# Designs tried in a protein design run: peptides against a protein of PDB entry 2L2L. Part 29

Target 1, 42 residues: chain A of PDB entry 2L2L
Amino acid sequence: SPEERERMIKQLKEELRLEEAKLVLLKKLRQSQIQKEATAQK

## One batch from the design tools (peptide; made by RFdiffusion4, then SolubleMPNN)

Design b2_p24_3_s3 (from b2_p24_3, 7 letters changed)
Fold by OpenDDE base, seed 5:
Structure b2_p24_3_s3 (fold): chain B 42 residues (1-42), chain A 24 residues (1-24)
Amino acid sequence: as target 1 above (42 residues)
Amino acid sequence: SLEEEIEQLEEKVKLLKEKIEELE
């Protein structure tokens, strides 16, 4: 049904938000590691 | 590694977006 698809979309969008938030955190960690390596090699 | 985890998560995010687009 359209209501079942809407519920499934809402669940997938919630999972997407959680994974995107994790991805932002990991990318910030990567940036911090690169910056530490660049400052330690100077 | 951190880079492998980022790559895997980027693929997961892509697949979630594709599934959402197919249902909308």
Scores: peptide ipSAE 0.635, ipTM 0.903, DockQ to the pose 0.722
Fold by OpenDDE base, seed 2:
Structure b2_p24_3_s3 (fold): chain B 42 residues (1-42), chain A 24 residues (1-24)
Amino acid sequence: as target 1 above (42 residues)
Amino acid sequence: SLEEEIEQLEEKVKLLKEKIEELE
């Protein structure tokens, strides 16, 4: 039904926002590692 | 590794976006 499809889209969008938030955190961790390496080489 | 986890998560985000687009 259209109502079932709408619920499925809402669930997928919620999962997407959680995974995107995790991805931002991991990319910040990666950036911190790169910066520490770049400062340790000086 | 952290890089492998980032790549896997980027692919998961891509697949979620594709599934949403197919249902909209």
Scores: peptide ipSAE 0.635, ipTM 0.904, DockQ to the pose 0.760
Fold by OpenDDE base, seed 1:
Structure b2_p24_3_s3 (fold): chain B 42 residues (1-42), chain A 24 residues (1-24)
Amino acid sequence: as target 1 above (42 residues)
Amino acid sequence: SLEEEIEQLEEKVKLLKEKIEELE
């Protein structure tokens, strides 16, 4: 039904937001690692 | 590795977006 589809979309959007938030965190961790290596080489 | 986890998560995010677009 249209209502079931809307519920499924809402669930997928919630999962998407969680995975995007994790991705932002991992990218920040990567940036921090690169910065630490760049400072350790000086 | 961290880079492999980022790559896998980027693919997961892409697939979720595609699946949402197919249902909307």
Scores: peptide ipSAE 0.635, ipTM 0.904, DockQ to the pose 0.796
Fold by OpenDDE base, seed 3:
Structure b2_p24_3_s3 (fold): chain B 42 residues (1-42), chain A 24 residues (1-24)
Amino acid sequence: as target 1 above (42 residues)
Amino acid sequence: SLEEEIEQLEEKVKLLKEKIEELE
């Protein structure tokens, strides 16, 4: 039903929000590792 | 590794977006 689909969309959007937030943190961690390497090689 | 986890998560995010678009 349209109502079931709307509930599913809301659940998927909440999961997406959590996974995108995790991805941002991991990418920041990666950037920090690269920066540490670049500073250690100077 | 961190890079493998990023790659897996990027794919998961992509699949979630596609699934949302299919339902909208």
Scores: peptide ipSAE 0.635, ipTM 0.904, DockQ to the pose 0.730

Design b2_p24_7_s1
Fold by OpenDDE base, seed 3:
Structure b2_p24_7_s1 (fold): chain B 42 residues (1-42), chain A 24 residues (1-24)
Amino acid sequence: as target 1 above (42 residues)
Amino acid sequence: SLEEIEQEIEELEAKVKELKEKIE
């Protein structure tokens, strides 16, 4: 039904929001890890 | 490790792409 499709789209949008937020955090973690490795090599 | 973080980033970028395609 159109209502079921709308619920599914809302769920997919929420999952997308969560994965995009996780991606931002991982990119920050990547930067922190690069800095740790660069400091450990000094 | 840095490599594991980069792999998880790549997997999430693929998942984000798939989710966008499903929403469109």
Scores: peptide ipSAE 0.632, ipTM 0.903, DockQ to the pose 0.530
Fold by OpenDDE base, seed 2:
Structure b2_p24_7_s1 (fold): chain B 42 residues (1-42), chain A 24 residues (1-24)
Amino acid sequence: as target 1 above (42 residues)
Amino acid sequence: SLEEIEQEIEELEAKVKELKEKIE
């Protein structure tokens, strides 16, 4: 039903929000790791 | 490691893409 679809879409949007938040943190961690490696090579 | 972080980013980017496609 359209109501079931709306509930499913709401759940998918919440999961998406959590994965995007994790992705932001990992991208910050990646940047920090690149800087550490660049410093260790000097 | 940097490689492990890059791999986890790639996996999450794929999952984010799949979720967006399901929402459309």
Scores: peptide ipSAE 0.633, ipTM 0.904, DockQ to the pose 0.475
Fold by OpenDDE base, seed 5:
Structure b2_p24_7_s1 (fold): chain B 42 residues (1-42), chain A 24 residues (1-24)
Amino acid sequence: as target 1 above (42 residues)
Amino acid sequence: SLEEIEQEIEELEAKVKELKEKIE
């Protein structure tokens, strides 16, 4: 039904929000790790 | 490790793409 589809889309949007937030965090962790490796080699 | 973080980023980019395709 249209109502079931709307509920499913709301769930998928919440999952998307969580995965995008995690992706932003991992990209920051990647940058921090690169800086740590570059400082450990000095 | 940096390699593990890069692998997790690739997997998440794939999941984000799949979720966007399901919502569209």
Scores: peptide ipSAE 0.631, ipTM 0.903, DockQ to the pose 0.525
Fold by OpenDDE base, seed 1:
Structure b2_p24_7_s1 (fold): chain B 42 residues (1-42), chain A 24 residues (1-24)
Amino acid sequence: as target 1 above (42 residues)
Amino acid sequence: SLEEIEQEIEELEAKVKELKEKIE
């Protein structure tokens, strides 16, 4: 039904928001790891 | 490791793409 589709879209949008937030955190973690490796090589 | 973080980033970028395609 159109109502079921709307509920599914709302769930997918919430999942998307969570995955995008996780992606931002991982990109920050990546930068921190690069800095750690660069300091360990000195 | 840096490699594990980069792999998880790639997997999440693919998942984000799939979710966007399902919402469209």
Scores: peptide ipSAE 0.631, ipTM 0.903, DockQ to the pose 0.516

Design b2_p24_7_s4
Fold by OpenDDE base, seed 1:
Structure b2_p24_7_s4 (fold): chain B 42 residues (1-42), chain A 24 residues (1-24)
Amino acid sequence: as target 1 above (42 residues)
Amino acid sequence: SLEQIEEEIELLEAKVKELKEKIE
């Protein structure tokens, strides 16, 4: 049904938003980890 | 570890791509 498809698309958009937010967090965590490793080598 | 973070980033980038393709 077109209505079922619209509901599915809304769910996929919410999932996408959550995964993109997690990706931003992981990229920040990556930067923090690189800095920790760089300071541990000094 | 840095390696584990990088692997999880790669997996999420693939998942984000898959979700975008399903929404289109």
Scores: peptide ipSAE 0.637, ipTM 0.905, DockQ to the pose 0.515
Fold by OpenDDE base, seed 2:
Structure b2_p24_7_s4 (fold): chain B 42 residues (1-42), chain A 24 residues (1-24)
Amino acid sequence: as target 1 above (42 residues)
Amino acid sequence: SLEQIEEEIELLEAKVKELKEKIE
């Protein structure tokens, strides 16, 4: 039904929001790790 | 490690792409 489809799309959008937020955090962690390695090599 | 972070980023980028394709 249209209502079941709307519920499914809302759930997929929430999953997408959570994965995108995790991806932002991992990219920040990546940058922090690169900086730590660059400072440890000096 | 940096390598493990990069592997997890690659897996999440693939999952984000799949979710977007399902929503569109």
Scores: peptide ipSAE 0.637, ipTM 0.905, DockQ to the pose 0.491
Fold by OpenDDE base, seed 3:
Structure b2_p24_7_s4 (fold): chain B 42 residues (1-42), chain A 24 residues (1-24)
Amino acid sequence: as target 1 above (42 residues)
Amino acid sequence: SLEQIEEEIELLEAKVKELKEKIE
């Protein structure tokens, strides 16, 4: 039904929001890890 | 490790792409 499709799209959008937020955090973690490795090599 | 973080980023970028394709 149209209502079921709308619910599924809302769920997919929420999952997308969560994965995009996780991706931002991982990119920050990546940068922090690069800095740690660069500091440990000095 | 940095390698594990980069692998997880790649997997999530693929998942984000798949989700966008399912929404559109």
Scores: peptide ipSAE 0.637, ipTM 0.905, DockQ to the pose 0.508
Fold by OpenDDE base, seed 5:
Structure b2_p24_7_s4 (fold): chain B 42 residues (1-42), chain A 24 residues (1-24)
Amino acid sequence: as target 1 above (42 residues)
Amino acid sequence: SLEQIEEEIELLEAKVKELKEKIE
């Protein structure tokens, strides 16, 4: 049904939003970890 | 570790791609 598909797409969009937010956080953590390692080697 | 963060980023990038393909 079109209505069933619309509900499924809404759920997938919410999952996508959460995964993209986590990805942004991990990229910031990666940057912070690189900086920590570079500081610890000095 | 940095290596663990990079591995988790790779897994999430794949998951984000899969979700986008399902939405389109």
Scores: peptide ipSAE 0.639, ipTM 0.905, DockQ to the pose 0.519

## One batch from the design tools (peptide; made by RFdiffusion4, then SolubleMPNN)

Design b2_p25_1_s4
Fold by OpenDDE base, seed 5:
Structure b2_p25_1_s4 (fold): chain B 42 residues (1-42), chain A 25 residues (1-25)
Amino acid sequence: as target 1 above (42 residues)
Amino acid sequence: SEIEKLEEKVKELKAKIVELEKELE
């Protein structure tokens, strides 16, 4: 039903929001780890 | 990598949202 699709869209948008936030954090964490390792090797 | 896996998941979620939104047009 349209109402079921709307509920599914809302659920998928919430999941998307969470995964995008996680992705941003992991990218920053990885960048920080690489930078720390590069500075420790100098 | 974990980042690449999440990037693919984000892409799949976006595609599925677009598909379901088209069914409401």
Scores: peptide ipSAE 0.601, ipTM 0.891, DockQ to the pose 0.776
Fold by OpenDDE base, seed 4:
Structure b2_p25_1_s4 (fold): chain B 42 residues (1-42), chain A 25 residues (1-25)
Amino acid sequence: as target 1 above (42 residues)
Amino acid sequence: SEIEKLEEKVKELKAKIVELEKELE
């Protein structure tokens, strides 16, 4: 059904936004760790 | 890595959304 597809799309978009937010956070944390190590070695 | 796993999951979610949106057109 079109209505079922629309509900599924909304659920997948919500999951996508959560995973994207998590990905941004992890990338920032990794970058911060690398920068701290690089500055500590100087 | 955890980041690479999430990047793949994000890619799969985007692909599935595009497929379902195309079926509504």
Scores: peptide ipSAE 0.601, ipTM 0.891, DockQ to the pose 0.792
Fold by OpenDDE base, seed 3:
Structure b2_p25_1_s4 (fold): chain B 42 residues (1-42), chain A 25 residues (1-25)
Amino acid sequence: as target 1 above (42 residues)
Amino acid sequence: SEIEKLEEKVKELKAKIVELEKELE
């Protein structure tokens, strides 16, 4: 039903926001590690 | 890597949301 699809969309959007937040954090940690290594090599 | 796996999961979630939203049109 349309109501079931709307509930599924809301659940998938919640999961998407959690995975995007995790992805942003991991990318920032990766970049921080790269920058730390680049500064240590100077 | 973990980042590349998350990027793929995000892509799959976005695709499924778009599919379900089209079914509501």
Scores: peptide ipSAE 0.602, ipTM 0.891, DockQ to the pose 0.782; fails the geometry check
Fold by OpenDDE base, seed 2:
Structure b2_p25_1_s4 (fold): chain B 42 residues (1-42), chain A 25 residues (1-25)
Amino acid sequence: as target 1 above (42 residues)
Amino acid sequence: SEIEKLEEKVKELKAKIVELEKELE
């Protein structure tokens, strides 16, 4: 039904926001790790 | 990598949302 699709869209949008936030954090964490390794080698 | 897997998951979620929004039109 249209109502079921609307509920599914809302759920997928919520999941998308969470995964996008996780992705941003992991990219920042990886960059910080690379920077720490680079500074430890010098 | 975990980042690449999340990038693909984000892409799939976006595609599925667009598909379902079109089905409501």
Scores: peptide ipSAE 0.602, ipTM 0.891, DockQ to the pose 0.801

Design b2_p25_3_s2
Fold by OpenDDE base, seed 1:
Structure b2_p25_3_s2 (fold): chain B 42 residues (1-42), chain A 25 residues (1-25)
Amino acid sequence: as target 1 above (42 residues)
Amino acid sequence: DEIKKLEEKIKEIKAKIVELEKELK
């Protein structure tokens, strides 16, 4: 139904936002590791 | 198709997450 489709779209949008938030966190963690390695080599 | 677009975008992000999780190990 149209209503089921709209519910599915809302759920997929929520999943997308959660995965985007996880990706942002992991990018920050990876950058912190690179900075730590660069500091340890000084 | 909006559903297909969302599914593909989620798949793309999940793939990027997997690669970053490998780099963090």
Scores: peptide ipSAE 0.669, ipTM 0.909, DockQ to the pose 0.060
Fold by OpenDDE base, seed 2:
Structure b2_p25_3_s2 (fold): chain B 42 residues (1-42), chain A 25 residues (1-25)
Amino acid sequence: as target 1 above (42 residues)
Amino acid sequence: DEIKKLEEKIKEIKAKIVELEKELK
C-alpha cells in the first residue's frame, strides 16, 4: 500500500541518517588517532 | 525507485564504515 511504502521510506531514511552519523564519528576518531600519533613522534 | 536508491546509499556508507573500522584497529 502507499502507507506501507511511506513507512518503509521513513525507516530507510532514518537508517541512512544513523549510518551517516556513525561514519562522521569514525572519521573524527580516526583523525584524533592520527593527531595523537603525530604528536607522540615529536 | 526511491527504496532501492536508499538501500544502495546505506550499503555504500556501511562499506566506508568497514574500511574506517579497519584503520582504527
Scores: peptide ipSAE 0.668, ipTM 0.909, DockQ to the pose 0.060
Fold by OpenDDE base, seed 4:
Structure b2_p25_3_s2 (fold): chain B 42 residues (1-42), chain A 25 residues (1-25)
Amino acid sequence: as target 1 above (42 residues)
Amino acid sequence: DEIKKLEEKIKEIKAKIVELEKELK
């Protein structure tokens, strides 16, 4: 049904936002590791 | 198709997550 399709789209949009948030967090963690390595090599 | 585009985008982000999780080890 149209209502089932809209529910599915809403769920996929929510999953997308969760995965985007996870990706942003992992990028920040990786950047923090690189900065820590750069400070440890000085 | 909007559903297909969302699924493809989720798949792309999941692949990038797997790459970063490997670099964090």
Scores: peptide ipSAE 0.668, ipTM 0.909, DockQ to the pose 0.060
Fold by OpenDDE base, seed 5:
Structure b2_p25_3_s2 (fold): chain B 42 residues (1-42), chain A 25 residues (1-25)
Amino acid sequence: as target 1 above (42 residues)
Amino acid sequence: DEIKKLEEKIKEIKAKIVELEKELK
């Protein structure tokens, strides 16, 4: 139904935003790890 | 198809997450 489709789209949009947020956090964490390793080698 | 577009985008991001999780180890 149109209503079920709209609910599915809303759920997928929410999942997309959560995965995007996770990806941003992991990128920041990886960058922090690289900076820590670079500082430890000095 | 908007549903297909969302599913493919989620899949793309999940793949990038898996690669970053490997790099963190």
Scores: peptide ipSAE 0.669, ipTM 0.909, DockQ to the pose 0.060

Design b2_p25_3_s4
Fold by OpenDDE base, seed 2:
Structure b2_p25_3_s4 (fold): chain B 42 residues (1-42), chain A 25 residues (1-25)
Amino acid sequence: as target 1 above (42 residues)
Amino acid sequence: SEIEQLEERIKKIKAEIVKLEEELK
């Protein structure tokens, strides 16, 4: 039904936002590791 | 469809997450 389709799209949009947020956090963590390694080598 | 496009985007992001989680170990 149109209502079931709308609910599925809403759920997938929520999952997408959560995965995008997780990806941003992991990129920041990786950048922090690289910066710590670069400062430890000086 | 919009559903298939959302599922494909989520799948791509999950693959990038797996790659970053491996780099963080």
Scores: peptide ipSAE 0.665, ipTM 0.910, DockQ to the pose 0.060
Fold by OpenDDE base, seed 4:
Structure b2_p25_3_s4 (fold): chain B 42 residues (1-42), chain A 25 residues (1-25)
Amino acid sequence: as target 1 above (42 residues)
Amino acid sequence: SEIEQLEERIKKIKAEIVKLEEELK
């Protein structure tokens, strides 16, 4: 039904936002590792 | 479709997450 489709789209949008937030966090953590390695090599 | 586009975006992000999780080990 149209209502089931809209519920599915809403759920997929929520999953997308959660995965995007996780990706942003992991990118920040990776950057922090690179900075830590760069400071340890000085 | 909007559903297929959302599923594909999620799939791409999940693959990038797996890559970053491996780099963080």
Scores: peptide ipSAE 0.665, ipTM 0.910, DockQ to the pose 0.059
Fold by OpenDDE base, seed 5:
Formats: sequence, structure tokens, C-alpha cells
Structure b2_p25_3_s4 (fold): chain B 42 residues (1-42), chain A 25 residues (1-25)
Amino acid sequence: as target 1 above (42 residues)
Amino acid sequence: SEIEQLEERIKKIKAEIVKLEEELK
């Protein structure tokens, strides 16, 4: 139904935003790890 | 469809997350 489709789209949009946020955090953590390793090698 | 496009985007992001999680170990 149109209502079921709209509910599914809303759920997928929410999941997408959560995964995008997780990805951003992991990229920041990875960058921080690289900077820490580079500092430890100095 | 919009649903298929959302599912594909989520799938791509999840695959990138798995790579980053492995790199962080």
C-alpha cells in the first residue's frame, strides 16, 4: 500500500542517516589514529 | 525506485564502515 511504502521509505531514510553518522565518526577516529601513530614515530 | 536507491546507498555505506572498523583494529 502507499502507506506501507511511505513507512518503509521513512525507516530506510532513518537507517541511512544513522549509518552516515557512524561513517563520519569512524573516519574521524581513523584520522585521529593516524595522527597518533605519526606523532609516536617522531 | 526510491526504496532500491536507499537500500543501495545503505549497502555502500555499510561496506565502507566494515573497512574502517578493520583499519581501526
Scores: peptide ipSAE 0.667, ipTM 0.910, DockQ to the pose 0.060
Fold by OpenDDE base, seed 1:
Structure b2_p25_3_s4 (fold): chain B 42 residues (1-42), chain A 25 residues (1-25)
Amino acid sequence: as target 1 above (42 residues)
Amino acid sequence: SEIEQLEERIKKIKAEIVKLEEELK
């Protein structure tokens, strides 16, 4: 039904936001590792 | 469809997450 479709879209949007937030965190952590490595090589 | 687009976007992000998690080990 249209209502079921809208519920599914809302659920997928929520999952997308959670995964995007995780991705942002991991990118920050990876950048911190790169910076640490660059500092250790000095 | 919007559903298919959302599913594909989530799939791509999950793949990028797996890559980053491996790089963080």
Scores: peptide ipSAE 0.666, ipTM 0.910, DockQ to the pose 0.059

Design b2_p25_4_s2
Fold by OpenDDE base, seed 3:
Structure b2_p25_4_s2 (fold): chain B 42 residues (1-42), chain A 25 residues (1-25)
Amino acid sequence: as target 1 above (42 residues)
Amino acid sequence: LEEEIEQQEEKVKLLKEKIEELEKE
């Protein structure tokens, strides 16, 4: 039904928000590692 | 860490595709 589909879309959008936040954290961790390596080489 | 980022990017992509499919019906 269209109501069940709307509920599924809301759940998937909530999951997407959590997984995008995790991706941002991983990318920040990667940037911090690159910066530590670049500062250790000086 | 690069592999974990790639896997997480693919997971985010698959969620976006599923949302787009359900919004087009």
Scores: peptide ipSAE 0.648, ipTM 0.900, DockQ to the pose 0.817
Fold by OpenDDE base, seed 1:
Structure b2_p25_4_s2 (fold): chain B 42 residues (1-42), chain A 25 residues (1-25)
Amino acid sequence: as target 1 above (42 residues)
Amino acid sequence: LEEEIEQQEEKVKLLKEKIEELEKE
């Protein structure tokens, strides 16, 4: 039903928000690792 | 870490595709 689809969309949008936040954290972690390696070689 | 990022990018992509499919019905 349209109401079931709306509930599914709402659930998937909340999951998407959490998974996008995780992706941002992983990319920040990558940047921090690269910076640490570049500073440890000096 | 690169593999974990790639897997997380694919997960985000698949969620967007599923949302788009349900919004078109």
Scores: peptide ipSAE 0.648, ipTM 0.900, DockQ to the pose 0.832
Fold by OpenDDE base, seed 4:
Structure b2_p25_4_s2 (fold): chain B 42 residues (1-42), chain A 25 residues (1-25)
Amino acid sequence: as target 1 above (42 residues)
Amino acid sequence: LEEEIEQQEEKVKLLKEKIEELEKE
């Protein structure tokens, strides 16, 4: 059904937003680690 | 951490592809 497909798309878009937010957090953690190492070597 | 980032980038890519396939039907 078109309505069932629209529901599936909405669910996948919600999951995508959560996984994109996790990716942003991991990239921020990487940046913080690199910065910490660069400051500890000075 | 680099491996976890790569895995998470692939997960995000696969979700986008699956959404695009369902939107094109």
Scores: peptide ipSAE 0.648, ipTM 0.899, DockQ to the pose 0.840
Fold by OpenDDE base, seed 2:
Structure b2_p25_4_s2 (fold): chain B 42 residues (1-42), chain A 25 residues (1-25)
Amino acid sequence: as target 1 above (42 residues)
Amino acid sequence: LEEEIEQQEEKVKLLKEKIEELEKE
């Protein structure tokens, strides 16, 4: 049904927002690790 | 952590592709 498809798209867009937010956090964690290693070598 | 980032990037990509496929019908 077109209505079922629209509901599925809405659910997938919500999941996408959560997974994009997780990706941003992982990238920030990576940056923090690199910074800690760079500061420990000084 | 690099592998987890790569896996998360692929997960985000697959979600975008699946949304695009459902929006084009």
Scores: peptide ipSAE 0.648, ipTM 0.900, DockQ to the pose 0.848

Design b2_p25_6_s3
Fold by OpenDDE base, seed 5:
Structure b2_p25_6_s3 (fold): chain B 42 residues (1-42), chain A 25 residues (1-25)
Amino acid sequence: as target 1 above (42 residues)
Amino acid sequence: SEIEQLEERIKQIEAKIKELEKELA
């Protein structure tokens, strides 16, 4: 039904927000790891 | 990697949202 589709869209949009937030975090963590290793080698 | 896998998952979610939004219109 249209109502079920709307509920599914809302759920997927929330999942998308969470996955995007996780992506930002992982990218920051990766960058921090690279920076830490680069500074430790100096 | 985990990042590349997550980026692909995001694309899949976005595609599914777009599909369902078209079915509502």
Scores: peptide ipSAE 0.627, ipTM 0.894, DockQ to the pose 0.848; fails the geometry check
Fold by OpenDDE base, seed 2:
Structure b2_p25_6_s3 (fold): chain B 42 residues (1-42), chain A 25 residues (1-25)
Amino acid sequence: as target 1 above (42 residues)
Amino acid sequence: SEIEQLEERIKQIEAKIKELEKELA
């Protein structure tokens, strides 16, 4: 039904926002690790 | 990598949203 599709769209949009937030965090953590290693080797 | 897998998962979610929005129109 249209109502079921709308509920599924809302759920997928919520999941998308969580996955995007996780991606940003993982990229920041990776960059922080690279910077920490670069400063430790100096 | 975990980042590459997450980027692919995001693309799959975006594609499914686009499909469902097209069916709702």
Scores: peptide ipSAE 0.626, ipTM 0.894, DockQ to the pose 0.857
Fold by OpenDDE base, seed 1:
Structure b2_p25_6_s3 (fold): chain B 42 residues (1-42), chain A 25 residues (1-25)
Amino acid sequence: as target 1 above (42 residues)
Amino acid sequence: SEIEQLEERIKQIEAKIKELEKELA
């Protein structure tokens, strides 16, 4: 039903928000690791 | 890697949202 699809869309958008937030965090962590390694090699 | 797997998961979620929005229209 349309109502079921609307609920599914809302659930998927919430999941998407959480996954995007996790992605930002992991990318920052990766960048920090690269910078730490670059400074340790000096 | 975890990042690349997460990026793929995000693409799958976005694709499913787009499909459901198309079916709702």
Scores: peptide ipSAE 0.628, ipTM 0.894, DockQ to the pose 0.790; fails the geometry check
Fold by OpenDDE base, seed 3:
Structure b2_p25_6_s3 (fold): chain B 42 residues (1-42), chain A 25 residues (1-25)
Amino acid sequence: as target 1 above (42 residues)
Amino acid sequence: SEIEQLEERIKQIEAKIKELEKELA
């Protein structure tokens, strides 16, 4: 039903927001590690 | 890597949302 699709879309959008937040964190951690290594080599 | 796997998972979720939104319209 349309109502079931709307509920599923809402659930998937919530999952998407959580995965995107995790991605941002992991990218920041990776970049911080790269910068730390680059600074330690100087 | 975990980042690349997560990016692919995000694309799959986005694709499924787009499919369901298209079916709702």
Scores: peptide ipSAE 0.627, ipTM 0.894, DockQ to the pose 0.821; fails the geometry check

Design b2_p25_7_s2 (from b2_p25_7, 13 letters changed)
Fold by OpenDDE base, seed 5:
Structure b2_p25_7_s2 (fold): chain B 42 residues (1-42), chain A 25 residues (1-25)
Amino acid sequence: as target 1 above (42 residues)
Amino acid sequence: DEIKKLEERIKKIKAKIVKLEEELK
């Protein structure tokens, strides 16, 4: 039904938001690790 | 690479959303 599709879209949009937030965090953490290693070698 | 795997998962979720949104029109 259209209502079921709307519920599925809402669930997928929530999952997407969580995965995109995780992506931003992982990119920042990876960059912070690289910077810490680069500063520890100086 | 974990970041690359996550980016590919995000693309798959986006593609599912687009398909379901087109089925509602």
Scores: peptide ipSAE 0.647, ipTM 0.901, DockQ to the pose 0.817
Fold by OpenDDE base, seed 4:
Structure b2_p25_7_s2 (fold): chain B 42 residues (1-42), chain A 25 residues (1-25)
Amino acid sequence: as target 1 above (42 residues)
Amino acid sequence: DEIKKLEERIKKIKAKIVKLEEELK
C-alpha cells in the first residue's frame, strides 16, 4: 500500500541519517589519527 | 576500508528510497 511505502521510506531515511552521521564521524576520526601520527613522527 | 563500505551502504539506502518515492508518484 502507499501507506506501507511511506513507512518504509521514513525508516530508510532514519537509517540513512544515522549512517551519514557515522560516516562524518569516521572521516573526522581518521583524519585526526593521520594528523596525530604525522606530528608524532616529526 | 570501513569508510568505503559505509559509503557503499549509504548509496544502496539512497537507491531504495528513490525507488520507493518513484512508486508513490
Scores: peptide ipSAE 0.648, ipTM 0.901, DockQ to the pose 0.785
Fold by OpenDDE base, seed 3:
Structure b2_p25_7_s2 (fold): chain B 42 residues (1-42), chain A 25 residues (1-25)
Amino acid sequence: as target 1 above (42 residues)
Amino acid sequence: DEIKKLEERIKKIKAKIVKLEEELK
């Protein structure tokens, strides 16, 4: 059971890494869109 | 909001990791 928990933790850490990478990308894309719109309105 | 939904998923994953790490002590 401890070895199973360690495997589950490793799997969740990999899932976390992928979701955090996606979050960084989406935040950058949203910021770039807002900046582009703000520049096009000047 | 897609970003908010993603942040909430991340929060849930982190909470599961913490719980499992405490169960190993």
Scores: peptide ipSAE 0.648, ipTM 0.901, DockQ to the pose 0.784
Fold by OpenDDE base, seed 2:
Structure b2_p25_7_s2 (fold): chain B 42 residues (1-42), chain A 25 residues (1-25)
Amino acid sequence: as target 1 above (42 residues)
Amino acid sequence: DEIKKLEERIKKIKAKIVKLEEELK
């Protein structure tokens, strides 16, 4: 059904937003970890 | 690598959205 496809697109767009937000967070967390390790070695 | 796995998952979700949007035309 076209209505089922529209519902599936909406769900996938919501999942995409959550996964993209998680990606940004993990990249920032990894950068912060590297910076802490680099400062602890000085 | 968790970041690489997440980037690949995002790519798969985007490709599914495009296919479903093409089927609605």
Scores: peptide ipSAE 0.647, ipTM 0.901, DockQ to the pose 0.789

